# Peptides against a protein of PDB entry 7RZF, part 112

Target 1, 358 residues: chain A of PDB entry 7RZF
Amino acid sequence: PFQEEHLKQLYKIVPIKDIRNLYVTFPIPDLQKYYKSNPGHYLGHLIGHEGPGSLLSELKSKGWVNTLVGGQKEGARGFMFFIINVDLTEEGLLHVEDIILHMFQYIQKLRAEGPQEWVFQECKDLNAVAFRFKDKERPRGYTSKIAGILHYYPLEEVLTAEYLLEEFRPDLIEMVLDKLRPENVRVAIVSKSFEGKTDRTEEWYGTQYKQEAIPDEVIKKWQNADLNGKFKLPTKNEFIPTNFEILPLEKEATPYPALIKDTAMSKLWFKQDDKFFLPKACLNFEFFSPFAYVDPLHCNMAYLYLELLKDSLNEYAYAAELAGLSYDLQNTIYGMYLSVKGYNDKQPILLKKIIEKM
Target 2, 358 residues: chain A of PDB entry 7RZF as posed
Amino acid sequence: PFQEEHLKQLYKIVPIKDIRNLYVTFPIPDLQKYYKSNPGHYLGHLIGHEGPGSLLSELKSKGWVNTLVGGQKEGARGFMFFIINVDLTEEGLLHVEDIILHMFQYIQKLRAEGPQEWVFQELKDLNAVAFRFKDKERPRGYTSKIAGILHYYPLEEVLTAEYLLEEFRPDLIEMVLDKLRPENVRVAIVSKSFEGKTDRTEEWYGTQYKQEAIPDEVIKKWQNADLNGKFKLPTKNEFIPTNFEILPLEKEATPYPALIKDTAMSKLWFKQDDKFFLPKANLNFEFFSPFAYVDPLHSNMAYLYLELLKDSLNEYAYAAELAGLSYDLQNTIYGMYLSVKGYNDKQPILLKKIIEKM

## One batch from the design tools (peptide; made by RFdiffusion4, then SolubleMPNN)

Design b2_p15_5_s1 (from b2_p15_5, 8 letters changed)
Fold by OpenDDE base, seed 4:
Structure b2_p15_5_s1 (fold): chain B 358 residues (1-358), chain A 15 residues (1-15)
Amino acid sequence: as target 1 above (358 residues)
Amino acid sequence: MTPSEIASLKGKKSF
């Protein structure tokens, strides 16, 4: 395990690839024995959330970060890490201290709100859905994976242990959250901008890096992280499917899409799933407009419209994706294409939100 | 960071 001398350290690392990444790492206890409650997943879900009032949403609004991942990572035997990883913009590389301040403000928000059973329940439901409707994997890869996880889980639970949550443990959530403090931080910044500014070389790969102690003044700034009023817990995920009923095959089911509606304003083609028998659907809409591709101006306006529409839908996209729903919007020579895919139960909700934004 | 930690930062397939 890391000792105190390994904490409050900053690493500046030169990558081979042109990437800009920030890793904010916290040593945490080994959570493997708590896989039934998975407090690290709970915190990873919230810290890694992409919806309104999330850490990522605020950091993106400032132009500092493109993507964010939060979660537990295995260490050596008997300890783990909690890691917040962000993809930095060029501007974000100049604001690393402020980015980390925002991380601690969000963590402070989580402390102020306390553990939420409804959030745990959503994680439980999402994982149960993911397990129940897991796609077939290639046997070789699957067997190798299962053989690996047999070192961590009982044989009887080896298939379920990575998915099925059983116990809400607010005490364990608070325990992990208490480790997410500035005094327990290790920071790594990965950027080519550190080339020629490093003093150490990693033994195995020749990675150039510099190690510095984080100044006490910076640690104190992070310790004094206030409640940022922009940070909010996510709203309940309305896209989590609850109905998994598979409708019986229609008597007139055709192997090809059948025209079931033909009007002056719309044609509807339908094909029932006769192969997979999943509680999933694919809704595809072609919107025809004689103006969408009449000239280069209209074509560019139609493109700009869709980009703005996609941007306006970002608030729902992440929650939908977590729930196994996806949408796609494309310009066509005829107008616009919309696709909504995933579990059929909540597709009408997502579709309605898309249409309301159009 | 240990050499293995620094190496692990390079190896994330997600980036």
Scores: peptide ipSAE 0.017, ipTM 0.571, DockQ to the pose 0.200
Fold by OpenDDE base, seed 2:
Structure b2_p15_5_s1 (fold): chain B 358 residues (1-358), chain A 15 residues (1-15)
Amino acid sequence: as target 1 above (358 residues)
Amino acid sequence: MTPSEIASLKGKKSF
């Protein structure tokens, strides 16, 4: 385990690749025995959330961060880490202290709101869906993975332990949150901008780095992180499927799409799934406009329209993706193409939101 | 950081 001397450290690391990354790491207790409640997954879900009022949303609005990942990572026997990793912009590299301040403001928001059973339930439901409809893996990789996890889980639970949540443990969530404090932080910044500014070399890979103590004034600044009113818990994910009914195959089901509606304004083709028998659908729409591609100006306007539409849909895209829904919007020579894919239960909700933004 | 920790930062984008 890290001792106090190993905490409040900053590492400046020179990458081989042109990348800019920030790693904010907290030592946490070994949570392996708590896999049925998985408090680290709960916190990773919230800290890593991409919706309105999320940490990432605010950091993106500042132009400092492109992507964010939060979660637990295995350490050695008897301890783990909680890590927040962000991809930094060039500007974000200059604002690392402020980025970390925002992280602590978000963590403070989580403390103020307390553990939410509904969030746990969403995580449980999402993981149950992911388990139930998991794609077939290559046998060699799957067997090797299972052999590895047999060291951590009972034989009877080895297939389910990584997915199925059983117990809401607010006490464990609070316990982990209590470890996510500035006094426990280890920071690593990865950037080529540190080339020629390092004094150490890592033994195994020859990585150039510098280690510095984080100033007490900076630690105190992070300890005094206020509640930032821009941070909010996510809203309930309306895209989580609850109906997994597979309709019986129609007696007259054709191997090809059948024309089921033909009007002056629309044609509709339908094909029932006769192969996969999954509670999933693919909705494909082609919108025709004689103006969309009539000249270079209209072509560019149609392109710009779709880019703006995609941007306006970003709010829903993350929640839909978590729930196993996706959409795609493309310009065509005839107009516009829309595809909605995934679990069929909540596709109408996503489709409605797309159409309302159009 | 241990050498292994510093090494791990070069390759893994996802935790």
Scores: peptide ipSAE 0.017, ipTM 0.570, DockQ to the pose 0.259
Fold by OpenDDE base, seed 3:
Structure b2_p15_5_s1 (fold): chain B 358 residues (1-358), chain A 15 residues (1-15)
Amino acid sequence: as target 1 above (358 residues)
Amino acid sequence: MTPSEIASLKGKKSF
């Protein structure tokens, strides 16, 4: 485990690739024994959330961060880490202290709200869906994985332990939150901008880096992180499927898409699943416009429209993605293409929201 | 960070 001398440290690292990353790492207790409640997953779900009022939404709005990942990472036996990793913009690289302040403001919001059983229930439901409809893995890889995890889980639970949540443990959530403090932080910044500004070389791989103590004033600034009114808990995920009924195969089911509706303004083709029998559908829409590709101006306007539409959809589309729904929007030479895929139960909700934004 | 962690970070885009 890290000793006090290893805490409150900043590492500036020179990458091989042109990347800008920030890693904010907290030593935490080994949570392996708590797999039935998985408090690290609960916190990772909230800290890594991409919806309105999330940490990522705010950091993106400032132009500092592109992507964010939060969660537990395995250490050695007897300890783990909680890591918040962000992809930095060039501007974000100049605002690392403020980015980390926002992380602590969000963590403070989680402390103020306390553990939410409904959030745990959503995580439980999402994981149950993921388990129930898990794709077949390659046998060799799967067997090797299972053999590895047999060291951590009872034989009876080895298939379910990574997925099925059983116990809401607010005490364990609070325990982990208590480790997510500035006094327990380790920061790594990865950027080519540190080239020629490092004083150390890693012995085995020749990675250039600089290690610095984080100033006490900066630690105090993070310790005094107030409640930022922009941070909110996510809304309930309306896209979590609850109906998994498989409709019986129609007697006249065609092996190919059949035209089931033909009007002056629309044609509809349908094909029932006759192979997989999954509670999933693919909805594909082609919108025709004679103006979409008539000239370079209209082409660029159609492109810009879709980029703006995608941007306007991004925050709530994350909730759909978590629930196993996806959408795609593309320009075509004839107009626009929309695809909605995933569990059929909540597809109408996602489709409605997309169409309302269009 | 361990030297191995530093080395691993040099090649990663995301976690």
Scores: peptide ipSAE 0.017, ipTM 0.569, DockQ to the pose 0.206
Fold by OpenDDE base, seed 1:
Structure b2_p15_5_s1 (fold): chain B 358 residues (1-358), chain A 15 residues (1-15)
Amino acid sequence: as target 1 above (358 residues)
Amino acid sequence: MTPSEIASLKGKKSF
């Protein structure tokens, strides 16, 4: 495990690719034995959340970060890491200290709110759905994966251990959250801007880097992270499916879509699933407008409209995606295409939100 | 993270 001398360190790393990344890493205890409660997943779900009041939402609003991933990573036997990784903008590269301050403000918000059983229940439900309706994997890859995880889980649980949550353990959530402190931080910044400014080379990959101690004043600023009123826990995910009923195949079910409605303003085609028998649907809408492609101006206006519409839907898109719903919006030469896919139970909710924004 | 630890992450989109 890392000793105190390995903590509060900043690494400036030169990448081969033109990328800008920040890695904020915390050493944590080995959580493998707690897979039934998975406190690292609970924290990763909240820290990595993309909805309103999330860490990512605030960092995006400042133009500093494009993407954020939070979660546990395996180390060696007996220890793990909790990592917050962000894709930095050029501006974000100049504000790394402030980005990390916001991370600690969000973590402080999680401490102030305490562990939430309803959040755990949502994680449990999402994972149970993902397990129950898991797609078939390639046998070779799946067998190799299962063989690997047999070292960590009982044989009788090996198929379920990565998915099924059983125990709400607020004590373990608090224990992990207590490790997410400035005094335990290791920071790595990956950018080509450090080329020619490094003094070390990594032995295995030849990666050029510089290691620096983080100043005590900076650590103290992060330790004194206040509650930022912009940070909020996510709202309940309304898109989590609860009904998985599969309707019987109709006697007149056709192998191809049948025209079930034909009017002057709309045609509706329907095909019942006769192959997969999953509680999923694909809704596809083509909207026709004679103005969508009449000239370059209208074409660009239709494009801008869809980009603005997508942007206005970002609030719901993440929650829907977590629940196994997706949508797609595209311009066509005839107008606009909308697709909604995933579990059928909550598709009407997502569709309604899309239509209300249109 | 060490440069080697970071190099191992460059290929993964999710943790």
Scores: peptide ipSAE 0.016, ipTM 0.579, DockQ to the pose 0.327

Design b2_p15_5_s2 (from b2_p15_5, 9 letters changed)
Fold by OpenDDE base, seed 3:
Structure b2_p15_5_s2 (fold): chain B 358 residues (1-358), chain A 15 residues (1-15)
Amino acid sequence: as target 1 above (358 residues)
Amino acid sequence: MSPSEISKLKGKKAF
């Protein structure tokens, strides 16, 4: 485990690839025995959230961060890490201290709101769906995985332990939150901008790095992180499927898509699933416009429109993706293509949101 | 990070 001398450290690392990454790491207790409540998953879900009022949303709005990942990471037996990893912009590389301040402001928001049973229930429901409709893995890989996890879970639970949440444990959530403090932080910045500015080389792979102590003034600034009013808990995920009914195969089910509606303005083709029998659908829409590709200006306007539409849908996209829904929007030479895929129960909600933004 | 963690970061996404 990291000792006190290993805490409050900044590592400046030279990558081989042109990447800019920030890793904010906290040593935490081994949470493996708490798999039924999985407090690290609860915190990872909130800290890693991409919706309005999330940490990522605010850091993106400042132009500092492209992506964020939050969660527990395995260490060795008896300890874990909680890691917040962000992909930095060039501007974000100049604002690392302020990015980390915002991380602590969000963590303070989570402390102030306390553990939310409804958030746990959403995580439970999402994981139950993921378990129930888990794709078939390659037998060799699956057997090897199961053999590995048998060291950690009871035989009776080995298939469910990574998925099924059973217990809401606010005490364990608070215990992990109490480890997410500036005094426990380890920071790593990965950027080519540190080339020629490093004083150490890593023994195994020749990674150039510099290690610095984080100044006490910076630690104090992070310790005094206020409640930023821009941070909010996510709204309830309206896209979580609750109906998994599979409609019986129609007597006249065709092996190919059948034209079920033909009008002057629309054609509708339908094919029932006769193979997989999943509570999933694929909705595909082709919109025709004679203006989409008439000239280079219209082509660029159609492209810009879709990028703006995708940006305006980003607030729903993440919540839908968590719930096993996805959408895609593409320009075609004839106009625009929209696809909505996933669990059929909440597809109408996502489709409605897309059409209201169009 | 340990030196071994620093080396792993050059090649792999953290997650």
Scores: peptide ipSAE 0.010, ipTM 0.545, DockQ to the pose 0.216
Fold by OpenDDE base, seed 4:
Structure b2_p15_5_s2 (fold): chain B 358 residues (1-358), chain A 15 residues (1-15)
Amino acid sequence: as target 1 above (358 residues)
Amino acid sequence: MSPSEISKLKGKKAF
C-alpha cells in the first residue's frame, strides 16, 4: 500500500499518443469482500454521472473536460484505488487545479447529502437488468473471465457477484467517501506538453515522467472545497425498465415487417420478435421533408437542426443509456431518421422527450 | 504512481 510519502504527489507523464488525461487517484481499503453492497460502485455511479448537476456536466460547461470516468480499481492484494479519470481539453490542461477543486466540491456535496438508498436501489435494479438480459458471450472469452473471477468469489456466486447488489451499506459508502480527501490524493497528468520537461524514465516502457509534491497551499485549497450550488444529485432514472413481459406471438406474425398502417401522413411497419424473445424493441422513424435536401442551404440547416436537437437531448441520453436505451438521429436525403432501441417498457418516455424537443 | 501503475494506465485505453 502507499505510505504517507506517496500521497499528495503529482506525476507529469509524456504519452506516446497525443492524449490529454487527468487521473485523480485515492488509495482505499480492499472492497472485494463488500461486493454485495459495492460502495465503490455507488460512488462511481454518482461521481461518474453525466446528467444535469453532475461533475462532468459542470466541467464540460467550462470547456475543460470531454469525458469522465469514476470508480474503484483493483490494486494489489489488500488494497484498491478510487480513480476519477477525465479526458482533458487543451484549455482543461491549464485548469487542472480547478478541475480537481470541482471534484472535491462534488465529493463535499456527496458528504452533505449522505448515502441515498434510492440511488443504491437504482444501481441494484440496473445491475439486475444487465444480469438478467446479458447477451451471449463467446464461450472462450466467457470461460476465461469466469476462471479469473473464481479467485475472488464463491463458486455458487461467481455468475452473480459482479452484478447482483444485495445490501445497502451507508457506513461503507461513508467509509470510502472519507478516503476521497486531498491529503489522500495522487494526481497524474498525461500530456505531450511535458515532453522535454521530465526527469525520470519508467523502467518497463521507457515512459518519461516527472514527480512533484503537490504544494500544501493547493492541498489546503482542495480541503476548503465548499458546496458548489451547481452540483446536484441526479434525478431518479425514469428509464429503468420495470416491465419485462414478453407479448405472445401474434397469430398473423409475418417473417418480414408487415404494413399495419397506411395513411397520407404515415406508414407503419411492424415485425414482432420471433427469434430472441427479449423485452426489447427497435423503433425506427423516417421523417420525410421535401425541404431537407432541396439545396445546400437547407441541407446544412437540417444538419445544424439535428446537432442542436442532439445537444438538447444530452440530459436524457446518459440516463437512457444506463437503463439500456439508446437513440440515434441522422440526416437523410429525404429528411431525418430517428431510432430508439432497447428495453421496450420505457421507450415511450424517451420517444416523448425526443419529440418534445423537436 | 509506481512505474507499473503508469504503465497500466496506458494499457487500459487499448481495450
Scores: peptide ipSAE 0.011, ipTM 0.544, DockQ to the pose 0.202
Fold by OpenDDE base, seed 1:
Structure b2_p15_5_s2 (fold): chain B 358 residues (1-358), chain A 15 residues (1-15)
Amino acid sequence: as target 1 above (358 residues)
Amino acid sequence: MSPSEISKLKGKKAF
């Protein structure tokens, strides 16, 4: 475990690849025994959220961060880490202190709201769906994974322990959240801009780095992180499937798509699933426009339209993806293509939102 | 993270 002398440290690290990353790391207790409540997953879900009022949404709005990952990571027996990792823009590399301030403002928002049972229930439902409809893995890889996790979980629970949540434990959420403090922070900045500015080399991989103490004034600034009114808890995820009914195979079910509607303005092809028997569907739409590819200007306008449409859908895309729904939008020489895939129950909700933005 | 932990992360898309 890190001692006090290892806390409040800044590492400037030279990458081999041209990447800009920030790692904000907190030592936390070993949470393995709490897998039935998984308080680190609860906090990772909220801190890593991409919807309106999220940490990522605010940092993206400032042009400082491209992506954010939040969650627990295994250390060794008896300790773990909670890590917030962001992909930095060139501008974000200049604002690392302010990025970390926003992280602590979001953490302070989570303290002020307290543990939410409805958020835990959504995590439980999402994980239960992911377990129930888990895709087949390669046997060799799966067996090796199961053999590894048998060291951590009871034999009877080894298949379910990584997925099924059973217990809402607000006390454990608060306990982990209490470790996410400026006095417990370890910061690593990864950038080529530190080349020739390092004084140490890591023994195992030859990674060049500089270690610095974070100034007490900066720690105090982060300790005094106020409530930023831009931060909000996520809304309830409307895309979580609740109906998993599989309709009986029709007696006249064709092995190929059948034309079930033919009109001057639309053709509809349908094929029932005769192979997988999953509560999933694939909806594909081809929209025809004589203007989509008539000249280079219209082609670029159609491209720009789809990029703007995708950007306007970002608020729903993340919540849909968490719920096992996806969409794809592509330009074609004839117009545009839309695909909606995943659990059939909430596909109409996602499709409606896409059409309302079009 | 230690520099060695970060070096291990550079190879794994697992975050």
Scores: peptide ipSAE 0.006, ipTM 0.551, DockQ to the pose 0.245
Fold by OpenDDE base, seed 5:
Structure b2_p15_5_s2 (fold): chain B 358 residues (1-358), chain A 15 residues (1-15)
Amino acid sequence: as target 1 above (358 residues)
Amino acid sequence: MSPSEISKLKGKKAF
């Protein structure tokens, strides 16, 4: 475990690849014994959320961060880490202290709201869906994984322990959240901009780095992180599937897509699943426009339109992705292609939102 | 970071 001398430290690290990353790490207790409540996953879900009022949404709006990952990570026996990792823009590399301030403002928002049972229930439902419809893994890899996790879970629970949440434990959420403080922080900045500015080399990989104490004034700035009114808890995820009914195979089910609608403006092909029997569908739309590829200007305008459309979809596309829904939007020489995939129950909701943004 | 943590940071970004 880290002692006090290992806390409030800044590491400037030179990468081999041209990458800019920030790691904000907190030592936390070993949460393995609490797998039935998984308080670190609850906090990771909220801190790592990409929806409106999330930490990532605000940091993206400032142009400082591209991606964010929040969650627990295994340490050694008897301790873990909570890590917030962000991909930094060039501008974000100049605003690291302010990025970390926003992290503590979001954490302070979580303290002010307290543990939410509905958020736990969403995590439970998402994980239950992921377990129930888990894809087949390669036997060798799966067996080796199961053999490894037998050291952590009861034999009877070894298949379910990584997925099935059973207990809402607000006390454990608060306990972990209480470790996410500036006095408990370890910061690592990864950038080529530190080349020639380091004084240490890591033994195993020859990684060049510098270690510095974080100034007490900076720690105090983070300790005094106010509530930022831009931060909000996510809304309820409307894309979580609740109906998993498999419709009976039609007596006249064709092995190929059948044309079920033919009009001057649309053709519709349908094929029922006769192989997998999953509560999933794949909706594919090809939109034809005589203007899509007339000249280089129209082609570039069609491209820019789809990039802007994708950007306008990002915040709720994350909630859909968490629920096992995905979409894809592509330019074609004939117009545009839209695909919507995943659990069929909530596909109409996602499709409607996409069409309303178009 | 311990040398092992710095090593783990590099290793995670290889994937």
Scores: peptide ipSAE 0.011, ipTM 0.546, DockQ to the pose 0.178; fails the geometry check

